# Designs tried in a protein design run: peptides against a protein of PDB entry 5FRP. Part 192

Target 1, 225 residues: chain A of PDB entry 5FRP
Amino acid sequence: VEWTESIPQIIATREDISKELNQALAKTFIDSDPRVRRTSVMIFNKVPVTEIWKNITNKAIYTSLLHLAREKHKEVRELCINTMAKFYSNSLNEIERTYQNKEIWEIIDTIPSTLYNLYYINDLNINEQVDSVIFEYLLPFEPDNDKRVHRLLTVLSHFDKKAFTSFFAFNARQIKISFAISKYIDFSKFLNNQESMSSSQGPIVMNKYNQTLQWLASGLSDSTK

## One batch from the design tools (peptide; made by RFdiffusion4, then SolubleMPNN)

Design b2_p30_1_s3
Fold by OpenDDE base, seed 2:
Structure b2_p30_1_s3 (fold): chain B 225 residues (1-225), chain A 30 residues (1-30)
Amino acid sequence: as target 1 above (225 residues)
Amino acid sequence: DEKEKEELKKVEENYIPYESRQILKKLLEE
């Protein structure tokens, strides 16, 4: 753990990292101790993206980072998901595609697919986190339409079939739920009106309200878990 | 592949996407 914690400083001060150090670092990502794995992931958060690309040349490190998205240890997994999404965004913004870094980009370009494939785990906590990093890092708010479209196309251009499927499902679900929320609001307004509640429609709307609320609530993760 | 499609269907049926969730949270906090 202590050794791994020293790596950010080494990367920041050295022009190059030895092959041996890269190999040793690669092993830390698959270490049996979750603390070691966590510390390894933190390297990508503590070191500027440009320095990471410059000094981390072992492909196995990047591949291993992506694998931790399915880590059994919750804290490590959550950290990894945030880290890889942020790293992807920063890389798109700051790293030029060259012949020399092509092989690393081939791995980094799979980050969107890696994230969207997490929906298949069918865990509400994971899903919520994936959504969060999508809106924060992968597809951030961009007022410029051209930039927004370009980013979207970049993200989609490397999707596998599973990622595309989940992407479309996500958007379809968004529309359905938005409609349900709209109805919920309408029902709420109706129920808050005394005259409306006293009408023959009162009990009917109350039932619809409850059904809608239950349906919406079922999609929320338990914050205690 | 078929199993994965089934799992995705479950997600689609039971999950609230980010934007809708944000709206819902605001509504429920009132």
Scores: peptide ipSAE 0.170, ipTM 0.698, DockQ to the pose 0.649; fails the geometry check
Fold by OpenDDE base, seed 5:
Structure b2_p30_1_s3 (fold): chain B 225 residues (1-225), chain A 30 residues (1-30)
Amino acid sequence: as target 1 above (225 residues)
Amino acid sequence: DEKEKEELKKVEENYIPYESRQILKKLLEE
């Protein structure tokens, strides 16, 4: 743990870290102690993206980072998901694609697929985290249409089949929920009107309201889990 | 194909996406 905690400073102060250091760092990502794994992930948060790309040249480190997205330890997993999404976004913005870094980019370009594949775990907490990082880092709001389209195409260009499927399902879900929310609002307005409640439609709308509310509530993760 | 459809259904039905969740939170606070 202590050694791993020193790595951000080393990377920040040295232009090139040795192959041996890279190998040692790679081992920390698969350490049995979740604290070590956590600290290793934090390197990607503490060190500028340009310095990471410059100094971390061992492919195994990047591969191992991506594997932690399916980590059993909740805290490490959550940290990893946020970290890898942010790192992907920062890399797209700040790192040029060159012949020398091509092999690393091949790994980094799989981050979107890695994240979208997490939906198949069918965990509400994971799903909420994934959609959050997608919104914040992968496909952030961009008022420039050309930039937005370019980012979208970049993300989609490296999708595997499962990621594509998940992507479309995610969007379909958004539409469905938005519609449900709209209906909830309409039903609420109707039920707040005394004349409407006293009408023959009152009980029918009340039933639909309850069904809609129950359906919406079922999609929310328990913050206590 | 059936397995893929089941997996897809799980993805589509299990959560409230970020934007909708934000709206829902606002509605529940009012």
Scores: peptide ipSAE 0.167, ipTM 0.691, DockQ to the pose 0.647; fails the geometry check
Fold by OpenDDE base, seed 1:
Structure b2_p30_1_s3 (fold): chain B 225 residues (1-225), chain A 30 residues (1-30)
Amino acid sequence: as target 1 above (225 residues)
Amino acid sequence: DEKEKEELKKVEENYIPYESRQILKKLLEE
């Protein structure tokens, strides 16, 4: 742990990191101690993206980072998901594609697919985190249409089949939920009207309200877990 | 195909997306 914690400073101060150091760093991502794995992920948060690309040349490190998205340790997994999404965005913004870094880009370009594939785990906490990082890092709001389209095409161009499916499902889900919320509001207004509740439709609307509420609640993660 | 449709359905029904969740939280807190 202590050794790994020193890596950010080394990367920041060194012009070139040895092959041996890269190999040693790669091993920390698969360490049995979750604290070591966590510290390794934090390197990508603490070191500027340009310095990471310059000094971390072992592709196994990047591959290992992506694998931690399915980590059993919750804290490490959550950190990894946020980290890799942010790193992807920063890389797109700051790193040019060259012949020398082609192999690393091939890995980094799989980050969107890696994230969208997490929806298939069917975990509400993971799903909430994934959609959050999509909005924050992968497909952020961009008022410039050309930039927005370019980013979207970049993300989609490396999707696997499952990622495409998840992408479309995500957007479809938004529409469905919006409709449900609208219905919930309408039902609430109806139930707050005494005349409406006294009508023959009162019990029917109450039932629909409860069903809608239950359906909405079932899609929310437990914040205590 | 049918298998793909089933997988899509599972993804679509598993969660409340971020934007909608934010709205829902506000509504439930009132």
Scores: peptide ipSAE 0.182, ipTM 0.698, DockQ to the pose 0.603
Fold by OpenDDE base, seed 4:
Structure b2_p30_1_s3 (fold): chain B 225 residues (1-225), chain A 30 residues (1-30)
Amino acid sequence: as target 1 above (225 residues)
Amino acid sequence: DEKEKEELKKVEENYIPYESRQILKKLLEE
């Protein structure tokens, strides 16, 4: 643990990390102690993305990082998911694609698929986290349409079949829910109008309102879990 | 593929995506 904690400083201060250090670092990602794995992941958070790309050249490190997305230890997994998403976004923004870093990019380009594949675990906490990192890092709000489309295409260009399927499924659901929300709002407005409530449609709309509300509520994660 | 589709369907049926969830939370707090 102590050794791993020193790595960020080493990476930040040294221009070239030895092959031996890379190999040693790779081992920390698969260490039996979750604290060691955690500290290893934190390297990607503490060290600038440009320095990571420059100094961490062992592919196994990046591969191991991605594998931790399915880590049994909850804290490590959650940290990893956030870390890899952020790292992906930062890499897209700051790292140029070159011949020298091609092999690393091949791994990094799988991060979106790795994240979208987590939906198949069918864990509410994981799903919420994945949604969050997608919104924050993978497909952030971008007012420039061209940039937004470009980012989207970049993300999709490396999807595996499962990731595509999940992507489209959740988008389809988003549309349905958005429609339901819109209806909920409409019903609410109707019911807030005294004249409308007194009409023959009042009870009908009330019923639809309740049904819509129940449907929406059923899909919300229990914030208490 | 069929098994995966079924699992995804379960997730789809029971889960509210982030954006909609945020909107819904705001609406319910009002």
Scores: peptide ipSAE 0.170, ipTM 0.694, DockQ to the pose 0.606

Design b2_p30_1_s4
Fold by OpenDDE base, seed 5:
Structure b2_p30_1_s4 (fold): chain B 225 residues (1-225), chain A 30 residues (1-30)
Amino acid sequence: as target 1 above (225 residues)
Amino acid sequence: DKEEQEQLENVEKNYIPYEARQLLLKLLKE
């Protein structure tokens, strides 16, 4: 907590120090030590978004943050994905678009596309994490339809072609999963009925049940990996 | 010479100001 308060103070005191800090931070994001990279990402997680935008002016820092979403170190990557998504959401909610911060916004606006493009890595763990941050930060629950639509349009407005494709695939997958779960429940109910099991449909439903279960299981990541 | 120049470039490239290092260290302790 103490350090979070120190950053704005240090930056505000001297312009030269501010520049040095920005330069230093830019370097830490690409440091060979994953602990250093992790700590750098954590700044975006712990420091208020308004202070980040005010004091971190080196665009390379933001660019580097986005690149860490594909970094080799699992912990850093996972932290980065969560942090980036959260930062995007907070920025949309709290930061006004101005001429002065336009260049930074150009980078930040690519976060949704960056995240959706992670699906192409074809890693179940990454996919699950991306799913999670989409629901939590990018497209959170919003009861107000106008606000919800506005957020959606904002997110989509900066998509590249691959992100759009991924977006549609994501939604299709969710529908399919929902349907599969529904089928699983129905099959389970059927199989729990002895009379139904003894019917000619029993073996057929059992087969469908197994297929559904296998499909659902195949989509789940291994927490040990 | 070339070696000295490369060394200087490496120092500049990897240099983290004291204040930034202190902040990072504080974060690591949390």
Scores: peptide ipSAE 0.063, ipTM 0.518, DockQ to the pose 0.014
Fold by OpenDDE base, seed 1:
Structure b2_p30_1_s4 (fold): chain B 225 residues (1-225), chain A 30 residues (1-30)
Amino acid sequence: as target 1 above (225 residues)
Amino acid sequence: DKEEQEQLENVEKNYIPYEARQLLLKLLKE
């Protein structure tokens, strides 16, 4: 951690080393050893966003970061997904768009699309992670309407067709889950009442309760896997 | 995609200078 924090200072003092470091880092992102790739991702997680933008100028590094979201190694992939989402959010908040950083922004602006496209893998663990990072970093709660709309438009403005589709599916799913939970609660209250259970509706509600529970359970990943 | 791959290939072909390599090695030990 301490060494990682020193990287920006080293780069700032020596321009010749900056180019060399960028070249070296680009290689580490595609290293065959997952530990090396993990360490590379951690740079983006540990170094302040302003320093990253200042010192990492090789666009291939950013592209490689995004590609790791689909890598085979689970731990590295999960780390990458969290890291790139956070990096996107921090960049929007702290980095101005200039002529000089335009090419990097073109890559960073694809992060939302990259994340939403992960839903097509149809993996429950990945889906849960994507849900989490969307809520936390991409489209966080914002009480200011203008800011909220601006963020939303920024995210959507770079979507491909698949990302748009998954975006709407995501929102629909959230509504459905909320509805299911609400029904689960209602059914639970009904079943807890003895008079209700003895009524003609008792068996019907019990069946609906079980169906709701099964549906909710089927949408949850196994944390042990 | 093609441009990105070309850039990656170019990076792979480039020698990592000694100083940069030493810094990377230190980072990787953490």
Scores: peptide ipSAE 0.035, ipTM 0.437, DockQ to the pose 0.016
Fold by OpenDDE base, seed 3:
Structure b2_p30_1_s4 (fold): chain B 225 residues (1-225), chain A 30 residues (1-30)
Amino acid sequence: as target 1 above (225 residues)
Amino acid sequence: DKEEQEQLENVEKNYIPYEARQLLLKLLKE
């Protein structure tokens, strides 16, 4: 959206209204209209991370962004979760830690914990989204082992106890899913063979196949919700 | 948490200057 990109430019060019504009933006993040809140979140999504850090200095804006992860309005919440994860990753890659931006970093460093704590809501849609942003932004594929470990340590460094617990649960779940998928494939291959189906193992494998499908389906969100 | 709630309350109490409001409204319409 063209207007979102204009905000940092305006702040940068007009120092006299920078404080006031930051205050105004802070209010838009908590506006009663979900459309206004959504638009506010889009600023973090569309504006370069360096410009955000330079021009948005009101810490309340960042805390409000994080708060929207538990927003009741689904569209705003989903947008916020994606946005904060991406913003976190971009910040790690592009923003240096200085004395001047320390207070903002203290907030941003809580994003991983904030995201992992969303698992406790026990909503399948939220869980899937959290899984997605973890793989895409928090812990992306990195072939360099040192970089990967460093990122992991950074992500974990600010975890609370609940976040650690969910982190371990997440990893365990991924292993289980992978195993189930593997079994599904094996069972499918077996059932597609006529000779195998006619064997004494046919009914047994069919039962296991159905159980596996049911388990997999139960872990998937309903797209209609 | 409590700290977050306090920050939100502080934001709500803050006045938005007319010039800033008009600028925001203009941007939101685009």
Scores: peptide ipSAE 0.026, ipTM 0.438, DockQ to the pose 0.016
Fold by OpenDDE base, seed 4:
Structure b2_p30_1_s4 (fold): chain B 225 residues (1-225), chain A 30 residues (1-30)
Amino acid sequence: as target 1 above (225 residues)
Amino acid sequence: DKEEQEQLENVEKNYIPYEARQLLLKLLKE
């Protein structure tokens, strides 16, 4: 743990990390101690993306990082998911694609697929985290249409079949929820109108309102769990 | 594949995406 904790400083101070250090670091990502794995993931958070790409050249490190998204230890997994999403976004923004870094990019380009594939685990906490990082890092709000489309195409260009399927399912769900929210608003407006409530439609709309509310509420994670 | 499809269907049916969840929470506070 202590050794791994020193790595960010070493990367920041040294221009080139030796092959030996890369090999040692690769081992820390698969260490049996979750604290060691956690510290290893934190390297990607503490070190600038440009320095990571420059100094971490062992592809096994990147592969291992992605694998931690499905590890058993919750804290490490959650950290990993956030870290890889952020790292992906930062890499797209700051790292040019060259012949020298092609092999690493081949791994990094799988991050979107890796994240979208987590929906198949059917864990509410994981799902919430995945959609959060998608919103924040993978497909962030971009007012420029061309940039937004370009980012979307970049993300989709490396999807596997499962990721595409989950992507479409996610979007379909968003549409359904948006529709439900729209109906909720409409029903609320109706119910707030005294004339409408006194009409024959009043009880019917109230029932639909309650059904819509229950449906929406059922999809909300219990923040207390 | 069938199990995976079932899992996705469950997600589609019961899960609220982040943006929608945030909007919903905002609306419920109002």
Scores: peptide ipSAE 0.097, ipTM 0.623, DockQ to the pose 0.615; fails the geometry check

Design b2_p30_2_s1
Fold by OpenDDE base, seed 4:
Structure b2_p30_2_s1 (fold): chain B 225 residues (1-225), chain A 30 residues (1-30)
Amino acid sequence: as target 1 above (225 residues)
Amino acid sequence: SEEEKLEKEYEEKLKKEEEEWEKLKKLLEE
């Protein structure tokens, strides 16, 4: 653990990391101790993306990072999911595709598919996290249409069949949620009006309001779990 | 396989969710 904790500083200060160091780092991602694995993942959060690409050349490290998305240890898994999504986004924004880094890009380009495949685990907490990282890192809001389309195409270009399925499901759900929220707002406004509540429509709208809330809530994980 | 099982379960989940949505949508469009 102590050794792994020193890695971010080493990467940040040294221009060249030895092959031996890369090999040693690769082993930390598969260490039996979750703390070691966590620390290893944190390297990707603490070190600038440009430095990571420059100094971490062992493809096994990147592959191992992606595997941790399905880690049984909750903390490590959650950290990994956020980390890889962010790393993907940063890589797209800051790293050029070259002949030298082609093999690494082949791995990194699978991150979107890896994330969308997590929906098949059918875990509400994982689903919510994946939803979050999609909006934050994979397909963030982009006002420029050309950039938005380009980003979308990039994300989709390496999808497997399962990822496409979950992608379409995700988007469909978002449309539904948007509609439901819109209705929720309308009903809320209606119910906030005393005259409206006293009308014959009052009970009807109240029912619709309740059903809408129930549906919206059903998609949320239990915060106590 | 485990993978096939998960895929089937996911598809079934999506189907159920769609049914619930259609029910709500109908109510909200009245």
Scores: peptide ipSAE 0.437, ipTM 0.890, DockQ to the pose 0.799
Fold by OpenDDE base, seed 2:
Structure b2_p30_2_s1 (fold): chain B 225 residues (1-225), chain A 30 residues (1-30)
Amino acid sequence: as target 1 above (225 residues)
Amino acid sequence: SEEEKLEKEYEEKLKKEEEEWEKLKKLLEE
């Protein structure tokens, strides 16, 4: 663990990392100790993306990072999901595609598909996290239409069939949620009006309000788990 | 295969969710 914690500083200060160090680092991602795996993932958060691409050339490290998204240890998994999403976004923004880094890009380009495939695990906590990283890192708000479309096409270009399915489901769900929230607001306003609440429509709207809330809540993870 | 099983389960989940949505939508449109 201690030697792994020193890696970020080494990567930041050295122009060339030895093959041996890369091999040693690769092994830490599959270490039996979750603390070691966590520390290894944190390298991607502590070191600038440009330095990572320059110095970490062992493709096994990147592949192993992606595999941690499905590991059993919750903390490491959650960290990994956030890390890979952020790393993907930073890479798209800061790293040019060259002949030399082609093999690494082939792995990094699978991050969106990897994330969207996590919906098949059918875990509410994972689903919520994937939703979050999609909005924050994969498909962030972009007012420029050309940039937004380009980003979307980039994300979709490496999807497998399963990822496409979950992508369409995700977008459909967002539309539904938006509609439900809009109705929730309308019902809330109605119920907060004393005259409206005392009307014959009061009980009807209350029922609609409750059903809407129930549906909205069904998509939320249990924070106590 | 395990992959096919997961895909089937996900499709079934989506179908169920769609059914629940349609029920709600109908209620909200009344």
Scores: peptide ipSAE 0.435, ipTM 0.890, DockQ to the pose 0.744
Fold by OpenDDE base, seed 1:
Structure b2_p30_2_s1 (fold): chain B 225 residues (1-225), chain A 30 residues (1-30)
Amino acid sequence: as target 1 above (225 residues)
Amino acid sequence: SEEEKLEKEYEEKLKKEEEEWEKLKKLLEE
């Protein structure tokens, strides 16, 4: 663990990271100790993306990072999901596609598909996290239409069939949620009016309100677990 | 395969969720 913690500094200061160091780092991602795996993932958070691409040339490291998105240890998995999403976004923004880094890009370009495939695990906590990283890193708000479309096409261009399915499901769900929230607000306003509540519509709206809330809540993970 | 199983389960989940949504939507439009 201790030597792995020194890696960020080494990467930041040395231009020529040895093949041996890359090989050693690759092994840390599959270490039996989750603390070692965690520290390895953190390298991608602590070191600038440009330095990572420059110094980490072993493709196995990137592949191993992506595999940790499905690892059993919750903390490491959650960290990995956030890390890889952020790393993807930073790479798109800061790293030029060249012949030399083509093999690494082939791996990095699968990150969106990797993330969208996590919906198939059918875990509410994972789903919420994936939702979050999509909004924050994969498909962030972009006011420029051309940039937004370009980003979307980039993300979709490497999707597998499963990722497309979950992508469409995700978007459809967001529309539904938006509609439900809109109705919730309308019902809340109605219920806060005493005259409306005393009307024949009062009980009907109350029922609709409750059903809407129940539906909204059903899509949320239990924060107490 | 395990992958096929997960895919099937996901599709079934989506179908169920759609049914629940349609039920709610109908209620909200009345």
Scores: peptide ipSAE 0.437, ipTM 0.891, DockQ to the pose 0.743
Fold by OpenDDE base, seed 5:
Structure b2_p30_2_s1 (fold): chain B 225 residues (1-225), chain A 30 residues (1-30)
Amino acid sequence: as target 1 above (225 residues)
Amino acid sequence: SEEEKLEKEYEEKLKKEEEEWEKLKKLLEE
């Protein structure tokens, strides 16, 4: 653990790290101790993306990082999901595609697919997290149409079939949520008016309001679990 | 395979969710 904790500093200060160090680092991602795995993931958060790409040349490290998205240890998994999404975004923004880093990019380009595949676990907490990282890192809001389209195409270009399915489902859900929220607002306004509530439509709108809320709530994870 | 199982389960989930949505949508459009 202590050794692994020193790695960020080493990577940040050196232009190149040895093959041996890469090999040692690779082992930490599959260590039996969750603390070691956690620390390993944190390297990708603590070290600038440019330095990571420069110094971490063993593809096994990146592959191992992606595997931790399905980690049994909840904390490590959650950290990994956020980390890999952020790392993907940073890589797209800051790292050029070259012949030398092609093999690494082949792995990194699978991050979106890896994340979207997590929906198949059917865990509400994981789903919520994946939703979050999609909005924050994978497909962030971009006012520039060309950039937005380019980013989208980049993300989709490496999807597997499962990821596409999840992608379409996700987007469809967002549209539905938007509609439901709009209706919720309308109903709320109606219900806040005493005259409206006293009308024949009062009970009808109340029912619609309740059903809308129920549907919206059903999509939320239980924070107690 | 486990992968195929998960895929089927996910598809079934999506189907169920769609049914719930359609029910709500119908209610909201009345």
Scores: peptide ipSAE 0.438, ipTM 0.890, DockQ to the pose 0.818

